# Ledger of designs, part 23: peptides against a protein of PDB entry 1IK9

Target 1, 211 residues: chain A of PDB entry 1IK9
Amino acid sequence: MERKISRIHLVSEPSITHFLQVSWEKTLESGFVITLTDGHSAWTGTVSESEISQEADDMAMEKGKYVGELRKALLSGAGPADVYTFNFSKESCYFFFEKNLKDVSFRLGSFNLEKVENPAEVIRELICYCLDTIAENQAKNEHLQKENERLLRDWNDVQGRFEKCVSAKEALETDLYKRFILVLNEKKTKIRSLHNKLLNAAQEREKDIKQ
Target 2, 207 residues: chain A of PDB entry 1IK9 as posed
Amino acid sequence: MERKISRIHLVSEPSITHFLQVSWEKTLESGFVITLTDGHSAWTGTVSESEISQEADDMAMEKGKYVGELRKALLSADVYTFNFSKESAYFFFEKNLKDVSFRLGSFNLEKVENPAEVIRELIAYALDTIAENQAKNEHLQKENERLLRDWNDVQGRFEKAVSAKEALETDLYKRFILVLNEKKTKIRSLHNKLLNAAQEREKDIKQ
Target 3, 195 residues: chain B of PDB entry 1IK9 as posed
Amino acid sequence: MERKISRIHLVSEPSITHFLQVSWEKTLESGFVITLTDGHSAWTGTVSESEISQEADDMAMEKGKYVGELRKALLSVYTFNFSKESAYFFFEKNLKDVSFRLGSFNLEKVENPAEVIRELIAYALDTIAENQAKNEHLQKENERLLRDWNDVQGRFEKAVSAKEALETDLYKRFILVLNEKKTKIRSLHNKLLNA

## One batch from the design tools (peptide; aimed at target 1 L184, target 1 (a further copy) L182)

Design b2_p13_2_s1 (made by RFdiffusion4, then SolubleMPNN; from b2_p13_2 with E5K A8K)
Fold by OpenDDE base, seed 3:
Structure b2_p13_2_s1 (fold): chain B 211 residues (1-211), chain C 211 residues (1-211), chain A 13 residues (1-13)
Amino acid sequence: as target 1 above (211 residues)
Amino acid sequence: as target 1 above (211 residues)
Amino acid sequence: SEIEKFEKELESL
């Protein structure tokens, strides 16, 4: 089961923060349980897949698009734009919400809720879920922090090995060329010496023929 | 102001999860506000730095060690070891907690609380703090995840450059040796050719003298 | 090494 708790403001009680819990199996499209609380009272309702399909059809909206609007309204709270307005009657237990566009507001959905007999249990369970979510997110954050520190060390190690490899390549090339120049110069000197001996031998032979 | 909410079980009501909020300025040693709730009622008390100092002295405990025990009891909840037992009387509003060692239990601290007139406001504010903490931790988690992905890319890039540098160093050494062997063999062939010409010239000169 | 073989072949001439 997936769950999301959002903070909302009711049009009837704009000074009192309410909390909207939505719980569902795999996807919001398969139906959900909605719970509303003001920190003293709680109200719950179940919305079926068939009700979601019917509301999409009544709106002449494609089901996936309608579920996308439900997700924005019910799982995001009142985002920074008052795009969604929430209404609740404590007398009728009727919850409805509107999408506010520039020049047009329309009802996006509505649910009949039931007043919970033991609201303290619902509130305790909601706080437990928040604390569990905090603990899970803290453990994940500590893990990611340790992994980032490991990756940074591993990067520094490879970077330092790479820089040493570059320097060692340049040093190798320079050393090999220096060694080869020395050897090549020795062989060039031997060639020059042998060539001069040949020239001298030819000059001596020309002198011996001339007696 | 720093804040921690913990889940606790009261000895008087072990089937009902209670929530212990502690709020403080900079350090727990400077005093704190304690709030207890069962999701319906709430109780609050203020503990001063002087009360903490007095309780440490009465226990014959060093203040920093005593504050360390307060931090474990009040900010960690009942950890997996039932090392701390919490007691509360709704009639007297007296909260006390014990440290349970193998063969010895002792009272670690006690606070007089006051029943909150509007518990719903305290509960709403507590849920708001939990939701804000979840949002902050989610944003931090997303940031750390993106940084982890960046560090992994940067590591792969340097690793691939390092492997190419190693291969290029080995290839450079091999290529330089091959080129040098060719040039050297050419010079050796020239030396051998010049040496043979010198030997032939010497043999011809010995024939001309015998003639 | 190939260097040592190269150096020995260089000296032999």
Scores: peptide ipSAE 0.025, ipTM 0.846, DockQ to the pose 0.149
OpenDDE base, seeds 1, 2, 4, 5: peptide ipSAE 0.025, 0.025, 0.026, 0.025; ipTM 0.846, 0.846, 0.847, 0.846; seeds 2, 4 fail the geometry check

Design b2_p13_2_s2 (made by RFdiffusion4, then SolubleMPNN; from b2_p13_2, 5 letters changed)
Fold by OpenDDE base, seed 3:
Structure b2_p13_2_s2 (fold): chain B 211 residues (1-211), chain C 211 residues (1-211), chain A 13 residues (1-13)
Amino acid sequence: as target 1 above (211 residues)
Amino acid sequence: as target 1 above (211 residues)
Amino acid sequence: DEIKKFEEELEKL
């Protein structure tokens, strides 16, 4: 089961933060449980997939688009303020919400809730879920931080090896050319020496023929 | 102000999860506000730095060690179960906790609390703090995840450049040696040709002298 | 090794 808790303000009690819990199985479109609390009282209701489909049809809205609007209204928490207005009557246990557009407001959805007999249990469970979520997120943050530190070390190690490889390549090329020039110059000197010996031998032969 | 909320079980009501909020300025040793709630009622008390110092002295414990034990008892939440036992009387508003060691249990601390007149406000504020903490931790998780993905890309880029540099170094060495061998072999052939010309010239001169 | 052999063969020359 997935769950989201959001803070909302009711039109009837704008000074008192209320909490809207939505719980669902895999997808919101398959139905959900809605729970409202003011920290003293709690109200709950179940919305079926058939009710969601019917409400989409009544609005002449495609189901996926309607579920997308439900997700924004019920799960966003502090989305952009005032786009969704929430209304609840404690007497009738009727919850409804409106989408406010620039020139038009319309009712997006409505739910019949039931007053919870033991609101303290609902509130305790809600706080437990928040604390569990905090603990899980903290553990994930610590893990991600350690992984970042590892990745940074690994990057620095490879970067340092790369820089050494670049420098070693340039040094190797320079050293090989220097060694090659030395050996080539030695062979050039030997070639020049042999040419001079050939020239001298030819001059001596020309002297011996002239006697 | 720093704050920690923990779940605890009271000896008197072990089936009902209670929540212990501790709030402090910079360090726990400078004093703190303690709030206890069961999701219906709330109790609060203020513990001064002087009371913490006095309790450490009464225990014949060094202040830093005592504050370290307070931090484990009051802030750990689900620390190792049963190391700390919490007691509260709703009639006297007296809260005390014990440290359970293998062979000895002792009272670690005690606080006089006051019943909150409007517990719903305390509970709402506590839930708000939990939701804010969740939102902050989620934003931090998303940031750390994006940073991990960046660091992994940067590592792969440098690793790929490093591997190319290693291969290019080996290829360069091999190519330079091949080119050098070709040039040297050409010079060897020229040296051999010049030596043969010198030998032939010497043989011709020896024929001309015998002539 | 081949360069060293080559150097030695070039010294003998």
Scores: peptide ipSAE 0.023, ipTM 0.845, DockQ to the pose 0.125
OpenDDE base, seeds 1, 2, 4, 5: peptide ipSAE 0.021, 0.021, 0.022, 0.022; ipTM 0.846, 0.846, 0.846, 0.846; seeds 1, 5 fail the geometry check

Design b2_p13_2_s3 (made by RFdiffusion4, then SolubleMPNN; from b2_p13_2, 4 letters changed)
Fold by OpenDDE base, seed 1:
Structure b2_p13_2_s3 (fold): chain B 211 residues (1-211), chain C 211 residues (1-211), chain A 13 residues (1-13)
Amino acid sequence: as target 1 above (211 residues)
Amino acid sequence: as target 1 above (211 residues)
Amino acid sequence: DEIKKFEKELESL
């Protein structure tokens, strides 16, 4: 079961923050339970998949698009742009909400709620859920922070090994070239010496033939 | 201002979760505001630094140790070990809590609260704070997750460069040795050829002299 | 060690 609590402002009571809880199984399309509270009273209603389908049909809206609008309205609360207007009659327990576009506002959905006899229990459970969510999110944050610190250490360790490998490669290449140049120069000197000895021997033979 | 909400169970109402809010500036030692609610009624009290000092003195406890116990009792709620017992009289508005050790329970602190006239406002504000905290923690979680994914990519990139550097170092060493051996062998062959020519010239001269 | 072995092989050359 998934759950979202949002704060909303009712047109009838714009000075009093209300809390809209929506609870659903897997997908909002399959139906949901809506709970409204002002911190004193609470109202609950169950919305079935059939009611969602009927509201989509009454709106002449494609069901997936309608559910997408329900998700925005009910799970995000009034976003900063006040795109959704919420209305509730405490007398009729009728909840409805409108989507406000630039030139057109239209009713997006409506639900009949029932007044909860023991609102304190609903409010306590709502606060408990908020506190549990805070605790879970804190534990996740601490885990991610520790993992981030680990990954940063691991990155620094590999980076340091990489830099050492680059430096060691350059040093090795330089050392090998130096050593090989020395040995090659020695062999080149031996070749030069042998050529000079051969030239001298040839010159001596040419002198001995010429007496 | 710092704030913590915890759930507690009162000895008088163990079946009803209560919520204990503590609000303080920088340090709990400097004083705090305590708010208790059952989701229907609320009670608030302000505890001064002088009252905290007096409670520490009455307990014959060092102030820093006492504040440390206050922090555990009031900010962690009843930990899983029920080390702290909370008591509240709705009639007297007297709140007190005990530390339970294996062989000794003692009163750790006590506060006079006042019943809030409009508990709905306190409850709404409490829920708002919980929702704000959830949103902040979610944003932090998303940030840490993105950072973690970045660090993992950066680690993989450096690891891949390191492995390539190691392999390139070994390949370079092997290639350099092969090339240098070839060049050295060519020089050795030239030296051998020159020595043979010198030996032949010496043998011819020895024939010409005997002749 | 390999470098010293190679140096010896080069000296024997």
Scores: peptide ipSAE 0.024, ipTM 0.846, DockQ to the pose 0.173
OpenDDE base, seeds 2, 3, 4, 5: peptide ipSAE 0.023, 0.023, 0.023, 0.022; ipTM 0.846, 0.846, 0.847, 0.846; seed 4 fails the geometry check

Design b2_p13_3 (made by RFdiffusion4)
Pose (drawn by RFdiffusion4):
Structure b2_p13_3 (pose): chain A 207 residues (1-76, 81-211), chain B 195 residues (1-76, 83-201), chain P 13 residues (1-13)
Amino acid sequence: as target 2 above (207 residues)
Amino acid sequence: as target 3 above (195 residues)
Amino acid sequence: AAYEEALEEMAEE
C-alpha cells in the first residue's frame, strides 16, 4: 500500500495551494484513491482497474502508456493543468502540448463528511515519513563515519608497508655495495700487478 | 528559523490525535511560537525571551535547565491538557508515583486555520523532499568510500607482498653480479700464474 | 642455469 502527497495549483484558484493525495496497491493500473484538500475540506474519489482500462481505450492509448501519463501527472516537456469546481466537485486535468491540449483525466469527487479525520491522517503519514527518513539518514551517517575511519586506518597501514619496504631495500643494497666493492679492490690490484709483469717482460725483450 | 511538529494526545480527548508545532530562531531561549491543531481549528501562542527567563526565575531554575525541560516536553512521560473553551494549554511531567505541572500557555484561536494547516502540510512535504535528497547524497558517498577503501586495501595487499619478495629477489641478483667479480678474479690470478 | 653455475663456481672456491 503506497501513496504520494503532492501539492498542486488549480486554474480557478491560483492564489491558494491545494494538496493531492493518491494511494494505491502495487500499481496505479490496478486502481487508486484520490483525495483533494484545501486544509479545511476534502473531496475523494476512486478509479477502478476496469475504469482505467476503459479510459485508455476511449483515449486511443496503450494502457501502460496511459498509466504512465497518470503517474507523471498525479504522482508528480510534460505540462499538466488541473481544474476543480467546488460547486460540482468535478476534478479534471489536461496535458498541454503545442497548441493542442487534451483531457487526460476526469473524476467526480465527493465532499467528505469528516475532513479533519482525513487531514489528520495525511499529516500523520507525512510525519511518519519524515521520521523513517531521519532514521535512515542517521544509519547512513554512521556508516559514513565508519568508512571514513576504516579508510584512514588502512591508508596508514599502507604508507607504513611502503616505508618499510624502502628502508629494507636500501639496507640490503648497502651491504651489497660493500661486498662488491671489496672485490673490485682485489681486481684492480691484480690487474695492476699483471700490467707490471707485462712491462717487466717487455723490458727484457728490449735489453 | 527552525520548527518541530509533534503528534500528541490530550487528556480530555485520548480518542483524537492533535499536532503540536513549535517554531523558533536559534534557540528556544530567545522565544518561540507554539501552535496546536486538530486538522480543523488551530490555536497559537507566542512566548517571548522575556517570558521564558521570567518563568526560569519563578521556578528558581537556570534559564538553561528550564529550557532543557521544555525541549524534552514540547519538541518530543509527558502529559498534555487543553480546554477548547479557555484555550488554556498545559503539560506535566510524570515520574514514579508523582506528577507535576511543568508549564502552560494561553493560546488564542486562529482566524484562518486552513492557512495554518496548509503551511504545516507544505513544510512536511518540503522536509520529506530535502531528506530524500540527502539520503541520496549520503548513499553515493557510502558507495564512493566503499570503492576507495577496496582500492587502498588492494594497494596494501600488493605492497606487503612486495616487501616479502624483496630480500629473495635482490639476493639472487647480488649473487649473479658477485659471481662475475669472482670469475674475473680467478682469471686474473690464473694469468698471474702464467707469467 | 646461470644462478646454478654461479653457486658451483663459488663452491669450488

Design b2_p13_3_s1 (made by RFdiffusion4, then SolubleMPNN; from b2_p13_3, 7 letters changed)
Fold by OpenDDE base, seed 4:
Structure b2_p13_3_s1 (fold): chain B 211 residues (1-211), chain C 211 residues (1-211), chain A 13 residues (1-13)
Amino acid sequence: as target 1 above (211 residues)
Amino acid sequence: as target 1 above (211 residues)
Amino acid sequence: SKLEEALKLLKEE
């Protein structure tokens, strides 16, 4: 079962933060359990797939688009833009919510809830879920942090090897050129020496012809 | 203000999960606010630095060690080993906890609490803190995940550059060697040619002398 | 290295 808890404000009680818990199996489209609490009382309702389909049809909205709006309204929290308005009557246990656009507000959905007989149990279970989620997220954070530290070390090691490889390549090129120039200059000197010996031998032969 | 919420079991009500909130400024040693709730009622007490010091002295325990035990008892949750036993009287509002060792249990500390007049507000604030912590930890997780993905890409990029650098170094050595050998072989051929010309000139001179 | 050996051979001649 997937679960999301959001803080909301009811139009009737804007000073009292309420908590909206939604629980579902795999997809919100298959139905969900909605629980509302003010930290003292709790109200719960089950919304079936058929009710979701009926609400989508009544709105003339495609079911996937409607479920997408339900997800934004019920799971994302109110968001910073107050795009969704929540209404609840404690007397009728009727919960409804509206989407507020610039010039038009429209009812997105409505549910009948039932007052929970033991709200303390629902509240305790909600707090337990929050604490479990915190612990799980902390463990994930610690794991990701350790992995980041590992990846950073591995990056530094490869970077250091790469820099050494670049420097070694440049040093190799420079050393090879220096050694080559030395040997080449020795060979050039030998060629010059042999050429001079040939010129001298030719001059001596020309002297020997001239007796 | 730092805060930790833990689930605990009271010896008097082992079937009902209670929540222990501890709030402090910088260090637990400087004092803390303790809040207990069962999801319906709440009880709060303020523990001063002087009370912590007095409890440490009464136990003949060094203050830093005592605060270390308080941290384990009050902040770590009960832990899986049930090393700490929590007791609370709703009538006297007296809260005390014991450390259970193999053969000895001893009282670690005791606090007078006061029943909160509006427990729903304390419970709502506690749930708000849990939701804020979840949101903050989720944002940290998403950030760390993105950073892991970045570090992994950066590692792959440097690794690929390193492998190219190694291959380029080997290729450079091979190419320079081939080029140097070609040029030096040309010079060697020229030296041999000049040497043969000198030998031929000497042989011709020896023929001219015998003639 | 092959290069050092070749450079050595090229000096001896």
Scores: peptide ipSAE 0.035, ipTM 0.848, DockQ to the pose 0.113
OpenDDE base, seeds 1, 2, 3, 5: peptide ipSAE 0.028, 0.031, 0.030, 0.029; ipTM 0.847, 0.847, 0.847, 0.847

Design b2_p13_3_s2 (made by RFdiffusion4, then SolubleMPNN; from b2_p13_3, 7 letters changed)
Fold by OpenDDE base, seed 3:
Structure b2_p13_3_s2 (fold): chain B 211 residues (1-211), chain C 211 residues (1-211), chain A 13 residues (1-13)
Amino acid sequence: as target 1 above (211 residues)
Amino acid sequence: as target 1 above (211 residues)
Amino acid sequence: SELEEALKLLKEE
C-alpha cells in the first residue's frame, strides 16, 4: 500500500494545521482511504474507484486528468500557490475541496468521513509511518553518499591513468623517433662512405690510364 | 535547535507505542527538553546542564561517557537489543529509564515531566517536524541521485577516453615500426647496391692490370 | 621486442 501525508489548512480553522493522509493500492485511481487529523481527533473515509469515475464523469473530465487533479490536491498538501482550498465540517463529517483558478473556484471533490473512535491509535500509526519514512530516507541518503564517494574515487583513478596514458603516448612517439634518427644516421654515414670509396676508385683508374 | 523523535515502549504500557522527543542546543550535554506522547496526551520536562552533571557525578561516571549513554537511550529509541527500559507514571509524571546489562539493570536517569494542557498542539508540531524532515531528506536524496548519475557519466566518459588512448598508443607503436622498417629497407638496398658497384670496379681493375 | 631485434639487425648490418 502506498501512503502520503500532507499538511493542509481548513477554511474553517485557518490557524490550526491539519494532516491529510491518503492511502491507496498501486494507483490513486483504484480508490483510496483518506484520513484527516488535527492531532486530537481523526476522521476517515474510503473512496472507491467507482466514486472517482463518477465524479470525473459528473465534471465532464477525462478520468486520468481528474485523478491527476486529485493527486495534486490530496498528495501535495497546501502548495505555495493556494490552488486548492480545503473545507471540513466536524458536525457533518463532510470534507470537500475546491480548485481556485483566478476569478473562478470550483468543487473538485467531496468525501463523507467518519469520526474515528480511537484517534490516538491513528495518530500513533501516522507518527510511526513518518519515523519509518525518515529512517528509510536516511539509510538511502547514507547509501547514496557512500556511492558518490566511491564514484569520485573511481573517477580520479581513471583520470590519473588516462593522464599517464597520454603522457606515455607522447613519450613513446618521441623515443621511437629518436631511436629511428640514430639508426638512419648510421646508414646515411655508411652510404656516404661507400660513395666516397667509389669516387676514389674511379679517380685511380683515370690515373692508371694516363703511362 | 537540534531535535530527535524516537519510538519507545513503556514497561507500564507495552502494547502502546510512545514517542520520545528530545530537543537541545548544539550538544545534549548543555541540557535538553524532553517530550513524551502517546498520541492523546503529552508530557514535557526540561533537563539542565547542571542536572546532567549531577547525575553523572552521582553515578561516578565521566560526564562525556554519561552523555554518551543518554544519547543512546534517548535518541536511538528502543533499539533492537532492549538495552534500555523506559518507565513512566502518568500519575506522578515521573519518567525513568534503566540500562539492562545481562543479569544487572541499573537506573540511568530520571525526569519529572509536566502534563501538557494542549497536547494537540504538541502532536501537530511533532508531525510537522516529521514532514519537514521527510521533505528535506527527499530533496537531499534527489540531489545525491542526480550527482551519482553525473559522476557515473563522467566516469564512463573518462574510461572511454582511456581505452581509446591505450589503443591509440599500441597503434602508434605498430605504425611507427612499419614506417621505420620501410625507410631502413630502402637504405639497406642502397648500401648493398653501392657495395656491388665497388666489387665490380675492383674486378675491372684486376682485368686491366692483367691486360 | 621485434623492433629491438630489427634495430639490432640494422646495427649489425
Scores: peptide ipSAE 0.020, ipTM 0.845, DockQ to the pose 0.128
OpenDDE base, seeds 1, 2, 4, 5: peptide ipSAE 0.020, 0.020, 0.020, 0.022; ipTM 0.845, 0.845, 0.846, 0.845; seed 5 fails the geometry check

Design b2_p13_3_s3 (made by RFdiffusion4, then SolubleMPNN; from b2_p13_3, 8 letters changed)
Fold by OpenDDE base, seed 3:
Structure b2_p13_3_s3 (fold): chain B 211 residues (1-211), chain C 211 residues (1-211), chain A 13 residues (1-13)
Amino acid sequence: as target 1 above (211 residues)
Amino acid sequence: as target 1 above (211 residues)
Amino acid sequence: SKLEEALKFLKEL
């Protein structure tokens, strides 16, 4: 089961932060449980897949697009743009929300809620979920931090080996070239010496024939 | 101001999860505000630096060691070992906690709390803090994840360049040796040819003198 | 390359 808790402001009580919990299985489209609390009282309702489909049809909206608007309204909280306005009557237990566009506001959905008999259990469970989520996210953060430190070490090690390899390649070419020049110069000197000996031998032969 | 919320179980109400909030400035040693809630009622007390020092002295414990035990008891929640036992009287508003060692249990500290008149505000503020902490930790997780992905790409790029550099170094050495062997063999052949010409010239001279 | 230039100079000689 997935869930999201969001902070909202009700039009009827703009000074009191309310909390909207939505719980669902796999997708919000399959239906969800909605819970509202002010930290003293709690109200819960169940919304079925059929109710979501009916609301989409009544709005003449494609179901996936409608569920996309539900996700923005119910799971994002009061986003930085007051695009969604929340209304709740404690008397009727009727919850409804509106989408505010520049020139048009329209009701996006509504839910009949029931007052929870033991709101303290709902509030305790909500706080437990928040604490468990914090602990899980902290453990993920610590793991990711250690992995980042490992990857940075590994990167530095490979970078240092790469720089040494580049330098060693350049040094190798230079060293091989120097060694080969020396050996080739020795062979050239030997060729020159042998050529001079051949020329001298030919000149001496020409002198011996001329007696 | 720093704060920590922990889940605890009271000896008097072992079936009901309670929440212990501790709030302090810089260090727990400088004093703190403690808040207890069951999701319906809340109780708060202030503990001064002088009270912490007095409790450490009364226990014949070094202050830093005592604060270390306070940190484990009050900030770690019910750790996996029931090392700390929490007691609270709703009648007297007296909170105390014990450290359970194998053969000895002893009172580690006690606080007089006051019942909060508007517990809903305390509970709402506590939930707000949990939600804000979740949002901050999620943002850190997303940042660390992106940084991990960057570091992994950078590592793969350098590793691939390093492997190419190693292969290129080996190929360079092999190619240089092959090219030099060819040129040296040409020079060796020329030396051998010149030596043979010199030997033949010497043999012909010896024939001409005997003639 | 410096090697090819040297190899060329060593063939001409």
Scores: peptide ipSAE 0.033, ipTM 0.843, DockQ to the pose 0.108
OpenDDE base, seeds 1, 2, 4, 5: peptide ipSAE 0.024, 0.025, 0.027, 0.023; ipTM 0.843, 0.842, 0.843, 0.842

Design b2_p13_3_s4 (made by RFdiffusion4, then SolubleMPNN; from b2_p13_3, 7 letters changed)
Fold by OpenDDE base, seed 2:
Structure b2_p13_3_s4 (fold): chain B 211 residues (1-211), chain C 211 residues (1-211), chain A 13 residues (1-13)
Amino acid sequence: as target 1 above (211 residues)
Amino acid sequence: as target 1 above (211 residues)
Amino acid sequence: SKLEEALKLLNEE
């Protein structure tokens, strides 16, 4: 079961933050349980897949698009743009919400809720869920932090090894060239010496022929 | 202001989860506000720095150690080891808690609480704080996740460059060696050729003298 | 290294 708690403002009670709890299995389109609370009273209703389909059909909206609007309305709370307006009557237990666009306002859905007999239990369970979610998110944060610290160390280690490898490659090239130049110069000197000996031997022969 | 909400069980109402909210400025030792709720009623009290100091003195405990015990008791909830036992009388509004060790049980502190006139406001504010904390922790998680993904990419990039550098160093040594051997072998061949020419010239001179 | 061995062989000849 998935759950989302959001804060909403009701048109009838704009000064009192209400909490909207939505619970569903796998997908919101399969139906959901909706709970409304003001921190003193609670109201709960069940919305079936058939009701969602009927509302989509009545609106001449594709079901997936309609469910997408339900998700935005019910799971995000009223976004800062007041795109969704929520209404609830404590007398009729009738909950409805509207999508407000610049030139178009329309009812997106309506639900009959039942007043919960023991609202304190629902409120306690809601607070427990919030505390559990905080603890889980803290554990995830600590895990991600430790992993980031590990990855940063590993990056620094490889970066340092890479820099050493680059420097060692340049040093290797320089050292190899120096060593080879020495050996090549020795061989060049030997070639020059042998050439001079050949020239001298030829000059001596030319002197011996000229008596 | 710092705040922590925890769930506790009261000895008098062990089947009903209570919520303990503690609010303080900078350090718990400077005093705190404590709020208890069952999701229907709420009770609040203020504990001053002087009361904390007096309780530490009465217990013959060093203040920092005492505050350390308060932090464990009040901010962690009852840990799974039931090391801290909480008691509250709705009639007297007297809240007290004990530390239970194997051979020693002692009262750690006691507070007079006042019943909140509008518990729904306190409960709504508590839920709002939980939802705000969830949103903040989610934003931190998303940030850490994005940073983790960045660090992993950066690590893979440097690792791949490092591996290429290692391979390029080995290839450089091999290529330089091959090139230098070719040049050195040419010089050796020239030295051998010049030596043979010198030997032949000496042999021809020796023939001309005998002739 | 193979390079040092070859340098040694090249200097002995």
Scores: peptide ipSAE 0.025, ipTM 0.846, DockQ to the pose 0.117
OpenDDE base, seeds 1, 3, 4, 5: peptide ipSAE 0.025, 0.024, 0.023, 0.024; ipTM 0.846, 0.846, 0.847, 0.846; seed 5 fails the geometry check

